# Peptides against a protein of PDB entry 5NXQ: the designs that were tried, part 79

Target 1, 114 residues: chain A of PDB entry 5NXQ
Amino acid sequence: EIQIPVSMAAEEEYLRSKVLSELLTDTLENDGEMYGNENEVLAALNGAYDKALLRLFASACSDQNVEKALSLAHELKQDRALTAAVKISERAELPSLVKKINNIREARYEQQLK

## One batch from the design tools (peptide; made by RFdiffusion4, then SolubleMPNN)

Design b2_p18_7_s4 (from b2_p18_7, 8 letters changed)
Fold by OpenDDE base, seed 4:
Structure b2_p18_7_s4 (fold): chain B 114 residues (1-114), chain A 18 residues (1-18)
Amino acid sequence: as target 1 above (114 residues)
Amino acid sequence: SLEELVEELGEEIAEKKA
């Protein structure tokens, strides 16, 4: 059996989750029907999406690629996922990244207050 | 390890959205 590197597997899962999330979102916004479970499906997809992103994020942290890690953090959808990214950054001993991710969180909080 | 932490955090996210 062919063994796929962890990083490649994570990338594949991220892309799959991203495409599915975007597809469902676009369908519901523009031409979708309501069957009663769309919000649950979206929540599940968003969860899977952020989970996949966090794996990529951790990989970037391990590589000491702060710029890539930060770019990935910007793609996270849920606040709790950003919180997770902070914890990962702390474990990876990247305080500058911690600060930058917290700035992202603060910016989103300010937007929600509008 | 960092990998273990990621898996734990990922499970928490998945469970909350389940």
Scores: peptide ipSAE 0.512, ipTM 0.893, DockQ to the pose 0.103
Fold by OpenDDE base, seed 1:
Structure b2_p18_7_s4 (fold): chain B 114 residues (1-114), chain A 18 residues (1-18)
Amino acid sequence: as target 1 above (114 residues)
Amino acid sequence: SLEELVEELGEEIAEKKA
């Protein structure tokens, strides 16, 4: 088995998941026909996407690149992924980042209330 | 480690590719 650096693996998976997620989203928006599993596939792709992002996020935290970490957090799609990012930030002892990520969550909550 | 934490949290979000 060939070993790939974690950062490279994370980037590859992120890009792959991002492309597939966008492709599926476009298909759903333009086709209109449902075959019964599209939502499940989309959920799986979003999960993989966020997982890959969290790896990149953690790498940014390790580098103490708060700006990059925050930028990546904005790209997370699921609330549970933002929660995970908060936990990672707490472990990395970056309280300012914790606050900013929680602000993202709060903003999304407000949008859901509309 | 932070890396280990990420993997643990990631498993809760997305199952490992099989």
Scores: peptide ipSAE 0.514, ipTM 0.886, DockQ to the pose 0.112
Fold by OpenDDE base, seed 2:
Structure b2_p18_7_s4 (fold): chain B 114 residues (1-114), chain A 18 residues (1-18)
Amino acid sequence: as target 1 above (114 residues)
Amino acid sequence: SLEELVEELGEEIAEKKA
């Protein structure tokens, strides 16, 4: 059995999840076709997407690549995923990144209130 | 480890694969 490095596996999963999520989103937005379970599928895909991103995020944190980590955090969709990213950043002892991610979260909160 | 934390948090973000 061929073993794939964790970082490569994470990248593959992210790309796959991203593509599927985008395809579903495009289908709903452009075609308007509803089959009854799109919301459930989308939620599952978004979860998988964010999970994959968090793996990449953690890898970037491990590499002390704050800029890459921050870039990845901006790509997270769910608020709970941002919260997870904060926890990861705290564990990685990257307080500047913690603050920046919290700023992202706060900005999204404000957007939701409008 | 950081990897362990990610996996733990990931379970909260996405359901486990069957």
Scores: peptide ipSAE 0.516, ipTM 0.888, DockQ to the pose 0.111
Fold by OpenDDE base, seed 5:
Formats: structure tokens, sequence, C-alpha cells
Structure b2_p18_7_s4 (fold): chain B 114 residues (1-114), chain A 18 residues (1-18)
């Protein structure tokens, strides 16, 4: 059995989850077909997506690659995932990244008010 | 470690499958 590097596994899962999430989202938006569990499935997919993305985010933080980390943070979907990213950034002692991620959160809050 | 933190936080975001 070949051991897959954690970063590679995370990226694979991210891509898989991203594709599935997008497909489901498109279906819901365009077809409107409801089977009764789409929201639950979507939530699960989004969770898996963000989880995988956070692993990549943490890897970027470990590499002190703030720009990459920030780019990844922008791809996070759930607010709780952004909160997690903040915690990771704090642990990584990247205060500038913390501020930037909080700006993302604030921007999303503002958008929700519209 | 940062890796451990990520795993902990990840469990809060995505439920682990048994």
Amino acid sequence: as target 1 above (114 residues)
Amino acid sequence: SLEELVEELGEEIAEKKA
C-alpha cells in the first residue's frame, strides 16, 4: 500500500468535493429538482470541501506563504471555516493573515445584509 | 501542532464517517 502525502490527499479531496459541490449547486439552481435531502447533501459536501481546504490552508501557513494562505481562505465557503482559518493563523503566529481573513468575514457579513 | 489543530477544527466542520 502506497502512503499518500497528507497535502496531496487534501488537495485531491478538495478537488473532488469542489466538483461535487458545484454540480449539486448547479442542479439546484438550474433544475430545481428536489429529492428531499439536497440541502443535507450540500452541507455535507461543503463541509468536506472546507475541511480539505483548511488542510491546504494550514500547509500554506506552515510554509509562511501568507499570500497562498489568503487565496485559499477566499475559497472557503462557510463562515465557521473562516473562523477556523483565523484560529489556524493565530496558532501559526501570522497576525497580518488574521486581519486579512477577518476582513473577508466582515465583507461577507456586509454582503448578507444587502 | 498546527496539523493537530487543523484536524480538530476539521471535525467540527465535517463529520467523520465511521
Scores: peptide ipSAE 0.518, ipTM 0.888, DockQ to the pose 0.111

Design b2_p18_8_s1 (from b2_p18_8, 7 letters changed)
Fold by OpenDDE base, seed 1:
Formats: C-alpha cells, sequence, structure tokens
Structure b2_p18_8_s1 (fold): chain B 114 residues (1-114), chain A 18 residues (1-18)
C-alpha cells in the first residue's frame, strides 16, 4: 500500500470532518431530528475533526511555526482538544503558545458564563 | 524532530481515546 504523507492525510481528514460536522450541525439546527442518533454522530464528528486538527497543530509546532499553530488552535472545538494542544505546545517547548492557548480557553469559559 | 512528533502523537492518541 502506498503511504500518504502525514500532512496530506491530516489535511484531508480535517477537511472531510469539518464539512460533515458543519453539515450535520446545520441540519439539526434547522430541520430537527434525522435518525435518532444525531447527538452521537455529532460528537463523533467533532472528535474526529479536532483529532485531525491536532495533527496539523503538532506539525506546525514541530516546525516552530507559532503563528500557524495558534491559528489552528482557534479552530479547535472542544475544550479537551485545547488541553491536548497545550500539552503538545509544552512538549515543543513553546511557552508563549501555551499562554495564548490558555487565553483561548479562558475566553471560552467566560463566554459560556454569559 | 521525529521523536518529538512521536511524543505529540501519543498525546493525540490519549485525546482520541477519551
Amino acid sequence: as target 1 above (114 residues)
Amino acid sequence: KEELLKEMEKIIDEYAAE
């Protein structure tokens, strides 16, 4: 089997997961229930989306591309994914990025309280 | 770099397992 470069595979998975997640979300918001397992499907799609994004994030960190990494972190949906991004940033020895990601988390917490 | 990426992949795997 031909091996696809990790970066290309991650990008493909990201795009696929993003499109499907957005499509499902929009459908649920406007049309209600579909098959009875919509919440489970949505959760799975969001998980896959963040996983793919984290791989892109890790790649950016390995390249010491802080700005690209930060932009990717903003696209993460789940808080637990942001936590993973912090851990990755720590391993990459990028303390500035760690602080910025924590700021994202704090901002989202504040928004949830409002 | 390769070792770093391996460590990062472990973190991602831990995330995916939750």
Scores: peptide ipSAE 0.645, ipTM 0.950, DockQ to the pose 0.798
Fold by OpenDDE base, seed 4:
Structure b2_p18_8_s1 (fold): chain B 114 residues (1-114), chain A 18 residues (1-18)
Amino acid sequence: as target 1 above (114 residues)
Amino acid sequence: KEELLKEMEKIIDEYAAE
């Protein structure tokens, strides 16, 4: 059995999930067709997307690469994923990153209220 | 580092389970 490096696998899954998520999103936005399950499919794709990103994020944190980790955090779509990123950052003992991710969350909250 | 990554993976698994 061939073992694929974790980082490579995570990157591949991220790219795949990103493409599929964007494709579905574009289709819904451009065609405006809803058949009842698109939101569920989108949620699943977004979940997989964020999961893949979190693995990349974890890798960056393990490397103590705060800037890379932060850039990845900005790409996360779900608030619950940002929460996971905070937890990961805490485990990595990166308090500055924790603060910055929480700032992202707060900014998104404000945008949602507008 | 390996232990750290395992802990992080646990967090990711918890996220994915929700």
Scores: peptide ipSAE 0.646, ipTM 0.950, DockQ to the pose 0.792
Fold by OpenDDE base, seed 3:
Structure b2_p18_8_s1 (fold): chain B 114 residues (1-114), chain A 18 residues (1-18)
Amino acid sequence: as target 1 above (114 residues)
Amino acid sequence: KEELLKEMEKIIDEYAAE
């Protein structure tokens, strides 16, 4: 079997997860109901989505591409994923990125208060 | 660089495990 490059695989998984997450979200918003496990499914899809993004994020960090990394971090959905991104940034010794990601987290906290 | 990516993957695995 042909081996797919890691970067391509990550991008493919990201796109797939993104589409599925959006479809599920739209379904819940428009139809309102599934079969009682929609929250679990949504969580799983969002988890997979963020996982794929984190791999792209890690790659960007390894390349010391702070701008790309930050852009990817903005696409993360879950706070726990942002936390992971912070940890990754710390390992990459990118303190400026750490601060910026924490700013994203703080901004989202404030948005939730509205 | 490969070592760094391995460390990052560990973090991602920890995230995915939750």
Scores: peptide ipSAE 0.646, ipTM 0.950, DockQ to the pose 0.825
Fold by OpenDDE base, seed 2:
Structure b2_p18_8_s1 (fold): chain B 114 residues (1-114), chain A 18 residues (1-18)
Amino acid sequence: as target 1 above (114 residues)
Amino acid sequence: KEELLKEMEKIIDEYAAE
C-alpha cells in the first residue's frame, strides 16, 4: 500500500482544516446559522488548524527555511500555537526565527490592548 | 534530521494535549 510522506500528509491536513474553519466561520458570520455549539466547534477546528500548521512549520524549520517558517507562523491563530512554534524554532536552533515569532506574539498582545 | 523532527512532534503533541 502507498505510504504518503509526512510533509504531504501535513499539507493535506492543513488544507482540510483551513477550509473547514473558513466554511464554518463564513456560515456563522454571513448566513447567521446558529445551532448552539458553534463556539465549541470553532475552538476545536482552530486547534486542529494550528496543529496542522505547526507540522508544516516544523518541516520548514527542519529544512532551515526560515522565510517559509515565518510565513507559516503568521498564519497561526492561537497564542499557545505561537508558543509551540517558538519552542520548535529553539529546537531547530533558529534564534532569528524565535525573535521574529516573539515579535508576532507581542504585536498581537498590543492589538488586544488597543 | 529525523531526531529533530521527532522532538518537534513531541512539542506539537504537548500543544495538542492542552
Scores: peptide ipSAE 0.646, ipTM 0.950, DockQ to the pose 0.796

Design b2_p18_8_s2 (from b2_p18_8, 7 letters changed)
Fold by OpenDDE base, seed 2:
Structure b2_p18_8_s2 (fold): chain B 114 residues (1-114), chain A 18 residues (1-18)
Amino acid sequence: as target 1 above (114 residues)
Amino acid sequence: KEKLLEEMEEIIAEYEAE
């Protein structure tokens, strides 16, 4: 049996979770449908989505591809995922990336307060 | 590199556990 590289598997999971998350989000935003479990579904999807992204992020960091890593970080939805990305960046000894991700987090905090 | 990826996976595991 052919073994799929971890990075490729992560990419597949990311794409699948992204599509599903976007589909649900679009449905709620455009159609206003409410069945009572949308928030729970979204939370689960967002968790899986960010997890998949974090693996891609980790891979990019391991490749020392800072620009790709930063682009992926911008796609993260949850603050706790950004925190994880910072930790990963620290382990990868990429201080410039750490700073940039923290800037993303701070920017989102400011947006929430306004 | 392998050790680095392992450490990163541990961080991801911690994220998932929250």
Scores: peptide ipSAE 0.591, ipTM 0.939, DockQ to the pose 0.832
Fold by OpenDDE base, seed 5:
Structure b2_p18_8_s2 (fold): chain B 114 residues (1-114), chain A 18 residues (1-18)
Amino acid sequence: as target 1 above (114 residues)
Amino acid sequence: KEKLLEEMEEIIAEYEAE
């Protein structure tokens, strides 16, 4: 079997998870409830999506590509994923990125309060 | 770089475990 570079594999998983997450989200928004497990399925898909993104994010951080890393962070859906991104940024010694990601988190909190 | 990526993967693993 052919060997696929880790970065390519991560990108593929990200794209797959993104499509599935978006499709499920749209279905729930447009058609309502599914079969009683829709929340669990959505959580699983979002989890996989964010996990894939975090790997891409980690790669960008390792390349010291703050702009790309920040762009990827904006695509993260779950707060706990943003927390992971902060931790990754700290390990990469990118304090400016840490601050920017925390700003994303704060902005989302404010939106939830409105 | 490899060490850094390893640490990042550990963080991702912790995220997945939650």
Scores: peptide ipSAE 0.591, ipTM 0.939, DockQ to the pose 0.833
Fold by OpenDDE base, seed 1:
Structure b2_p18_8_s2 (fold): chain B 114 residues (1-114), chain A 18 residues (1-18)
Amino acid sequence: as target 1 above (114 residues)
Amino acid sequence: KEKLLEEMEEIIAEYEAE
């Protein structure tokens, strides 16, 4: 099997997961049902989506591209994924990015309370 | 850089394991 560069593979997985997640979400919101395991499928897709994003995020951090990394962090769906992004940022020694990601988390917490 | 990427992959693996 031909090896594909990590960045390219991550991008492909991100796009695939994003499309499928959005399609499933829209279908459930409009039709209300599919096969009875919709929530499980959606959770799995969201997990894969964030995983793919985290790899892109890690790549951006390794390139010291803080602005790109931050943009990617905004696309993360799950709080646990944001936590992972913080850890990655710490390893990359990007304290400004750590602060900005924590701000994203705080903003989402407040939105949930409202 | 390679070591850094390995550390980041470990963090991603931990995320996946949760």
Scores: peptide ipSAE 0.589, ipTM 0.939, DockQ to the pose 0.836
Fold by OpenDDE base, seed 4:
Order: C-alpha cells, then structure tokens, then sequence
Structure b2_p18_8_s2 (fold): chain B 114 residues (1-114), chain A 18 residues (1-18)
C-alpha cells in the first residue's frame, strides 16, 4: 500500500473539502434550492474542512511557524475549530499564537452580535 | 517533535468527536 505523507494528505483533503463546501454554498445562494438536508451536509463538509485545516495548522505549529499557523487559523470556519487550534497552540507552547487566535474568536463573536 | 504531533492529533480527534 502506498502511504502518502501526512502533510500532503491533509492538504489534499483540505482542498477537496473546501471546493465541495464552496460549491454547496454557491448552489444554495445562487439557485435557492432546498431539499431539507443542506444544512446538515454543509455542517459535515465544514467539519471535514476544519479538520483538514487543523492538521495543517498542527504541522505549522510543530514547525514553530506562527505566521503560517495564524494564516491557517483565519481560514477556520467553526468556533469549535478555533478552540481546537488554541489547544494545539498551547501544546506547542506558542502563547503569542494563542492570543491571536483568541482575538479571532472575539472578533467573530462581535460580528455575530451585529 | 513526534510526541508533540501525537498530542496534536489527539486534540484533533477530540474535535472530531464533538
């Protein structure tokens, strides 16, 4: 069996999930079709998307590449994924990244209140 | 480093379980 490097596999899954998520989103926004399960499908896709991102994020953290990690964190869609990113950052002993990710979370909370 | 990656994978697993 051919084993693909973890980082490569994660990136591939990220790209796939991103494309599918965007496709579904565009379909709903542009065509307005609803069949009753779109939200569930979207949630599942977003979950997979964020999971893939988190693996890339973890890789960046392991490399002590804070800027790359932060860039990836901005791409995370779900708050629970940001929480996971904070935990990963803490394990990587990157307090500056922890603060920056928490700032992202706070900013999103503020946006939701508007 | 390998230990660190393992710990991170555990965090990701916890995320997936939620």
Amino acid sequence: as target 1 above (114 residues)
Amino acid sequence: KEKLLEEMEEIIAEYEAE
Scores: peptide ipSAE 0.589, ipTM 0.939, DockQ to the pose 0.829

Design b2_p18_8_s3 (from b2_p18_8, 7 letters changed)
Fold by OpenDDE base, seed 4:
Structure b2_p18_8_s3 (fold): chain B 114 residues (1-114), chain A 18 residues (1-18)
Amino acid sequence: as target 1 above (114 residues)
Amino acid sequence: KEELLKEMEEIIEEYEKL
């Protein structure tokens, strides 16, 4: 059995989840058809997507690569994923990254209010 | 490093339960 490195597996899962999420979104936007389960499917896809990103984020944090970690955090879709990223950053003892991720969260909240 | 990654995976597992 070929063991794929964990990092490569996470990248593959991320890319796959990203593509599927984008395709589904585009399909819903273009076809205008609602089947009643789209939100559930999207939530599941977004969950998997953010999970994959969080693994990459954790890896970047473990490498003390704050810039890469921050870039990955910007790609997170769900607030709960940003919360997880904050917790990961705290565990990695990266307080500057914690602050930056919280700023992302605040900015998203402000955008939702507009 | 392995311990840290394990702790981070636990946080990710908690995220999945939300």
Scores: peptide ipSAE 0.574, ipTM 0.931, DockQ to the pose 0.836
Fold by OpenDDE base, seed 1:
Structure b2_p18_8_s3 (fold): chain B 114 residues (1-114), chain A 18 residues (1-18)
Amino acid sequence: as target 1 above (114 residues)
Amino acid sequence: KEELLKEMEEIIEEYEKL
């Protein structure tokens, strides 16, 4: 059995989850018909998407690639995923990345207040 | 590196439970 490298598996899952999330979002925005469970499905897809991104983020942190890690953190959708990214950055001993991710969180909170 | 990746996976697993 060919073992797929963890990094490749994470990238594949990210791309799959991204495509499905975008497709569902576009469908809901254009068709105007809600069947009642689409918001739950979208939330589940966003959860899987952020989970896949967090694995890529963890890999970048393990490589001490702060710029790649920061770029990935900007792609995270949920605040709880940013919280996980902060914890991962702390474990990787990357305090500059912790500060930058907290700035992303603060900026999103300010946007929600408008 | 392997131990660090394990700790990071534990954080990701905790995230999934939230």
Scores: peptide ipSAE 0.573, ipTM 0.931, DockQ to the pose 0.800
Fold by OpenDDE base, seed 2:
Structure b2_p18_8_s3 (fold): chain B 114 residues (1-114), chain A 18 residues (1-18)
Amino acid sequence: as target 1 above (114 residues)
Amino acid sequence: KEELLKEMEEIIEEYEKL
C-alpha cells in the first residue's frame, strides 16, 4: 500500500475543497437565486477548505518556511481559521508570523466596519 | 518535528470542533 505523505494528502484535499468552494461561490453569485441549503453547503465547504489550508500552513511552519506560511494564511477565509493559524505559529515559535497573521485579522475587521 | 506536527494537528482538531 503506497503511503501518501501527509503534505501531499493535504494538498489534494486543499485543491478539491478550493475547486468546490469556487464553483459554488460562482454559481451563487451569478444565478442571484439562493436555493434552499446553498448557504449551509457553502459554509461547510469553507470549513473544509480552511481545514485543508491549516494543514498546509502547519507543514510550512514545521519547515520554518515563514513566507509560504504567510501566503497560505492570506488564503484563509474564516476568522476562526486565522485564530488557529496564530495558535499554530505560536507553537512553531514564529513570533514574526504571529504578528503578520494578526495584521491580516485586523485588516479584515476594519473592512467589515466600512 | 513529529511532536510539533502533533501539537499543530491538535489545534486543527480544536478548530474543527468550533
Scores: peptide ipSAE 0.572, ipTM 0.931, DockQ to the pose 0.798
Fold by OpenDDE base, seed 3:
Structure b2_p18_8_s3 (fold): chain B 114 residues (1-114), chain A 18 residues (1-18)
Amino acid sequence: as target 1 above (114 residues)
Amino acid sequence: KEELLKEMEEIIEEYEKL
């Protein structure tokens, strides 16, 4: 059995989830037919995408690579995933990263109000 | 490091349940 390193497995899952999310989004934009389950499929894909990204984020935090961790946090789609990233950053004792992720959350809230 | 990664995985598992 080929043991794939956890980081490589997370990267593969991230890329797979990203590609599927992009393909589905492009299909919805081009074909104009919203089937009633498409939003649920998109939500599930986004959930898997953010989960894979959070594993990469956790790895970056464990390596104290704050710049990489922050770059990954910007790629998170869901607010609940940003909340998880804050919790991970707190556990890693990275208060500067916590502040920066909270700023991302606040900026997204302000954009939704416009 | 291993224990820290385990705790981070628990946070990710909690996220999945939401």
Scores: peptide ipSAE 0.573, ipTM 0.931, DockQ to the pose 0.801

Design b2_p18_8_s4 (from b2_p18_8, 7 letters changed)
Fold by OpenDDE base, seed 4:
Order: C-alpha cells, then structure tokens, then sequence
Structure b2_p18_8_s4 (fold): chain B 114 residues (1-114), chain A 18 residues (1-18)
C-alpha cells in the first residue's frame, strides 16, 4: 500500500473540504434552495475542513512556525476548532500563538454580538 | 517531535469526538 505523507494528505483533504464547503455555501446563498438537511451537511463539511486545517496547524506548530500557524488559525471556521488550536499551541509551548488565537476568538465573539 | 505530533493528533481526535 502506498502511504502518502501526512502533510500532503492533510493538504489534499483541506483543499477538498474547502471546495465542497464553499460550493454548498454558494449554492445556498445564490439559489436559496433548502431541502432540510443543508445545515447538517454544512456542519459536517466545516468539521472536516477544520480538522484538516488543524493537522496543517499542528504541522506548522511542530516546525515552530508561528506565523504560518497563525495564518492557518485565521482560516478556522468553528470556535471549537480554535479551542483545539489553542490546546495544540500549548502543547507546542508557543504562548505567543496562544494569545493571538485567543484574540481571534474574542474578536469573533464580539462580531457575533453585533 | 514525533511524540509531539502524536499529542497533537490526540487533541484533534478529541475535537472530532465532540
């Protein structure tokens, strides 16, 4: 069996999930069709998307590439994914990244309140 | 580094389980 490098596999899954998520989002926004399960499908896609991102994020953290990690964190959609990113950052002993990710979370909370 | 990646994967697994 051919084994694909973890980073390559994660990148591929990220791209796939991103495309599918965007496609569904665009369809809902542009066509306005609802069949009753779109939100569930979108949530599942977003979950997979964030999961793939988190693996890329973990890789960046392992490389001590804070800037790359932060860039990836900004692409995360769900708050629970940001929480996971914080945990990963803590394990990687990157306190500056922890602070920056928490700032992202706080900013999103503020946006939700508006 | 390998151990670190394993720990991170465990965190990701916890995320997936939620």
Amino acid sequence: as target 1 above (114 residues)
Amino acid sequence: KEELLKEMEEIIAEYEAE
Scores: peptide ipSAE 0.589, ipTM 0.938, DockQ to the pose 0.832
Fold by OpenDDE base, seed 5:
Structure b2_p18_8_s4 (fold): chain B 114 residues (1-114), chain A 18 residues (1-18)
Amino acid sequence: as target 1 above (114 residues)
Amino acid sequence: KEELLKEMEEIIAEYEAE
C-alpha cells in the first residue's frame, strides 16, 4: 500500500469531517430533530472535525506559521478544542498566538451571554 | 521539530480522551 504523508491524511480527514459535520448541522437546523442519538452523533462528528483541525494547527505551529495557525483556530468549533490549541501554542512557544486564541474564546463566551 | 510534534500529538490525544 502506498504511503500517504501525514499532512495529506490530516487534510483529508479534516475535509471529510467538515463536510459531515456541516451536513448534519444543516439537517438538524432545517429539518428538526433526528430520532435516536443525534446529539451523540453530532458531538462525535464535531470532535473528529476539531481533532483533524488540531493536527493541521499543530503542523502550522511547528512551521511557525502563526497566520495559518490562527486561521485554523477560528475554524475550531468546541471550546475544549480551543483550549487544546492554546496548549499546543504554548508548547510551540508562540505567546502571541496564545493571546489571540484566548481572545477567540472570550469572544465566543460573550456571544453566548448575549 | 519531531519532538515538538510528539508533544502536540500528546495534547491532541488528551483532547480526544475527554
Scores: peptide ipSAE 0.590, ipTM 0.939, DockQ to the pose 0.833
Fold by OpenDDE base, seed 1:
Formats: C-alpha cells, structure tokens, sequence
Structure b2_p18_8_s4 (fold): chain B 114 residues (1-114), chain A 18 residues (1-18)
C-alpha cells in the first residue's frame, strides 16, 4: 500500500468527517429520524472530525504557526478535543496559544450557561 | 521535530481512547 503524507491524510479525513457530520446533523434536524442509532453515529463522526483536526493542529504547532493553530482550535467541537489541543500546545511550548485555547473553552462554558 | 510530533500523536491517541 502506498503511504500518503500525514498532513494530506489528515486533510482528507477532516474533510470527509466534516461533510458527513454536517450532512447527518442537518438530516436529523429536518427529518428527525434515520435508522435508530443516529446519536451514536453522530458522536462517532464528531470524534473522528476532532481527531482529524487535532492532527492538523499538531502540524501547525510543529510549524510554530500559532495563528493557523488557533484557527483550527476554533473549529473543534468537543471540549475534550480542546483539552487535547491545550496539551499539544504545552508540548510545543506555545504558552500564548494555551491561553487563547483556554479562552475558547471559557467562552463556550459561558454560552452553555446562558 | 520528529520527537515532538511523536509526543503530539500520543496525546491524540489518548484523546481517542477516552
């Protein structure tokens, strides 16, 4: 099997997961049902989506591209994924990025309370 | 850089395992 560069593979998985997640979400919001396991499928898709993003995020961090990394962090859906992004940022020794990601988390917490 | 990427992949693996 031909090996594909990690960055390219991550982009492909991100795009695939993003499209499928959005399609499923829209379908459920409009039609209300599919096969009875919709929530499980959606959770799996969101997990895969964030995983793909985290790999792109890690790549940006390794390139010391803080602005790109931050933009990617904003696209993360799950709080646990943001936590992973913080850990990655710490390993990359990017304290400013750590602070900015924590601000994203705090903002989402505030939105949930309202 | 390679070692750094390895550490990051380990973090991603931990995320996936949750």
Amino acid sequence: as target 1 above (114 residues)
Amino acid sequence: KEELLKEMEEIIAEYEAE
Scores: peptide ipSAE 0.587, ipTM 0.938, DockQ to the pose 0.835
Fold by OpenDDE base, seed 2:
Structure b2_p18_8_s4 (fold): chain B 114 residues (1-114), chain A 18 residues (1-18)
Amino acid sequence: as target 1 above (114 residues)
Amino acid sequence: KEELLKEMEEIIAEYEAE
């Protein structure tokens, strides 16, 4: 059996989870439908989405591709995922990336407070 | 690099556990 590289598997999972997350989000935003479980579904999808992204992020960090890593970090939805990205960046000894991701987090905090 | 990826996976696992 052909073994698929971890990075490729992560990419596939990311793409699938992204599509599903966007589909549900668009449906709720455009149609305003509420069946009672949308928030739970979104939470699950967002979790899987960010997890997949974090693996891609980790791969980029391991390749010392800071710009790609930063771009991926911007796509993260949850604050806890950004926190994980910071931790990953620290382990990768990429202090500039750590600072930039923390800036993303701070910016989102400010947006939530306003 | 392998050890680095291992550490990163541990961080991701911790994220998932939260």
Scores: peptide ipSAE 0.588, ipTM 0.938, DockQ to the pose 0.833

## One batch from the design tools (peptide; made by RFdiffusion4, then SolubleMPNN)

Design b2_p19_3_s1 (from b2_p19_3, 6 letters changed)
Fold by OpenDDE base, seed 1:
Structure b2_p19_3_s1 (fold): chain B 114 residues (1-114), chain A 19 residues (1-19)
Amino acid sequence: as target 1 above (114 residues)
Amino acid sequence: SREKLLEEMEEIIEEAFEE
């Protein structure tokens, strides 16, 4: 059986989840119709999207590529995903990345308060 | 090892999205 490398699998899942999430978001914004489950579907898609990104993030951390990891962290949507990224950075022993991701999270908190 | 490290990171990801 042919096995796909972890990084390639993560990239494929990221692209799929990104496209579906954007399509659903655009459709809802354009049509303005709610059927009762759109928010749940969107949440599920966002979850899959962030999980895929986090796998890419983990790969970058394992390569000690802090700049790539940070770029990926900026693309994360959910706070729980940023929290996971912090934990991953700590496990990878990248304290500078920990600080930078915490700054992203704090900035988003401040934005939500406005 | 890198493989073990990635496995531990995957566990962190899975725990973050448990429902």
Scores: peptide ipSAE 0.682, ipTM 0.955, DockQ to the pose 0.721
Fold by OpenDDE base, seed 4:
Structure b2_p19_3_s1 (fold): chain B 114 residues (1-114), chain A 19 residues (1-19)
Amino acid sequence: as target 1 above (114 residues)
Amino acid sequence: SREKLLEEMEEIIEEAFEE
C-alpha cells in the first residue's frame, strides 16, 4: 500500500472538503431543496475543512512560515478553529501570529454584530 | 523535534473538535 505524505493528505482533504462545502452552500442558496439535515452536513463538512486547514496551518507554523500560516488562518471558518490556531501559534512561539489571529477573531465578532 | 511539535499541535486540533 502506498503511503501518502501527511501534508499531501491534509491538502487533499482540505481541497475536497472546501469544494464540497462550497457546492452545498451554493446549492442551498440557488435552487436548493430542504432535506432537513443540510445544516448538520454543512457543519460536518466545515469541521473537516477546518481540521484539514489547521493541519496545514500547524505545518506552516512548525516551519516558522508566519505569512503562510496567516493566510491559512484567514481561510478558517469556525471560531473554534481560530482558537485552535491561536493555541498552535503559542506552541510554536509565534506571538506576532497570535496577535494577528486574534485580530481576525475580533473582526469576525464585529461582523456578526452587523 | 519537529515531529513531536506537530504531534502536540495535532492534539490541540483534536481537542478543538472533540464532540
Scores: peptide ipSAE 0.686, ipTM 0.955, DockQ to the pose 0.776
Fold by OpenDDE base, seed 3:
Structure b2_p19_3_s1 (fold): chain B 114 residues (1-114), chain A 19 residues (1-19)
Amino acid sequence: as target 1 above (114 residues)
Amino acid sequence: SREKLLEEMEEIIEEAFEE
């Protein structure tokens, strides 16, 4: 059996979850049909999306690729994912990245208050 | 090691999404 590299598997999962999330969002916006479980489906998709993205983020951190890691962090949707990214950055001993991700979190908090 | 580091990072990810 062919073993798929972790990075490729993470990328594949990220792309799949991203596409499905976008398709569902577009369908709801364009068709206006509600089935009662859309929020749960979106939450599940967003979870899978962020998990896949965090694995890519972890890989970038392990490579000491701060710029790539930061770019990936901006794509994270959920606050719990950003929190995880901070913890990962701390483990990777990247304090500058920790600060930048915390700035992202703070900016989102401010937007939610408005 | 890199392997151990990535394993620890995976644990952080899994804990963040525990339900």
Scores: peptide ipSAE 0.684, ipTM 0.955, DockQ to the pose 0.763
Fold by OpenDDE base, seed 2:
Structure b2_p19_3_s1 (fold): chain B 114 residues (1-114), chain A 19 residues (1-19)
Amino acid sequence: as target 1 above (114 residues)
Amino acid sequence: SREKLLEEMEEIIEEAFEE
């Protein structure tokens, strides 16, 4: 059995989940019809996507690469993922990143209210 | 250590996606 580094595995999962999530989302938005478990599948894919992305985010934080980490945070879809990113940033002792990610969360909250 | 840090971060991730 070939062991793949965690970072490479996360990258592969992120890319795969990203493509599938986008394809499914586009299909559902375009068709406007639900035929079963599409929402469940989408939720699962989005979950996997954010989870993989957070692992990349964690790696960037561990490298003290704030700019890369912030860029990755912007790609997160779920609020729970952003919350996790804040916690990860706090653990990495990156207060500037914490502030910036909280700004992302606040901006999304405002968008939801509109 | 970096390894320990990443492990703690993984725990945060897992907790965020607990079902």
Scores: peptide ipSAE 0.686, ipTM 0.955, DockQ to the pose 0.767

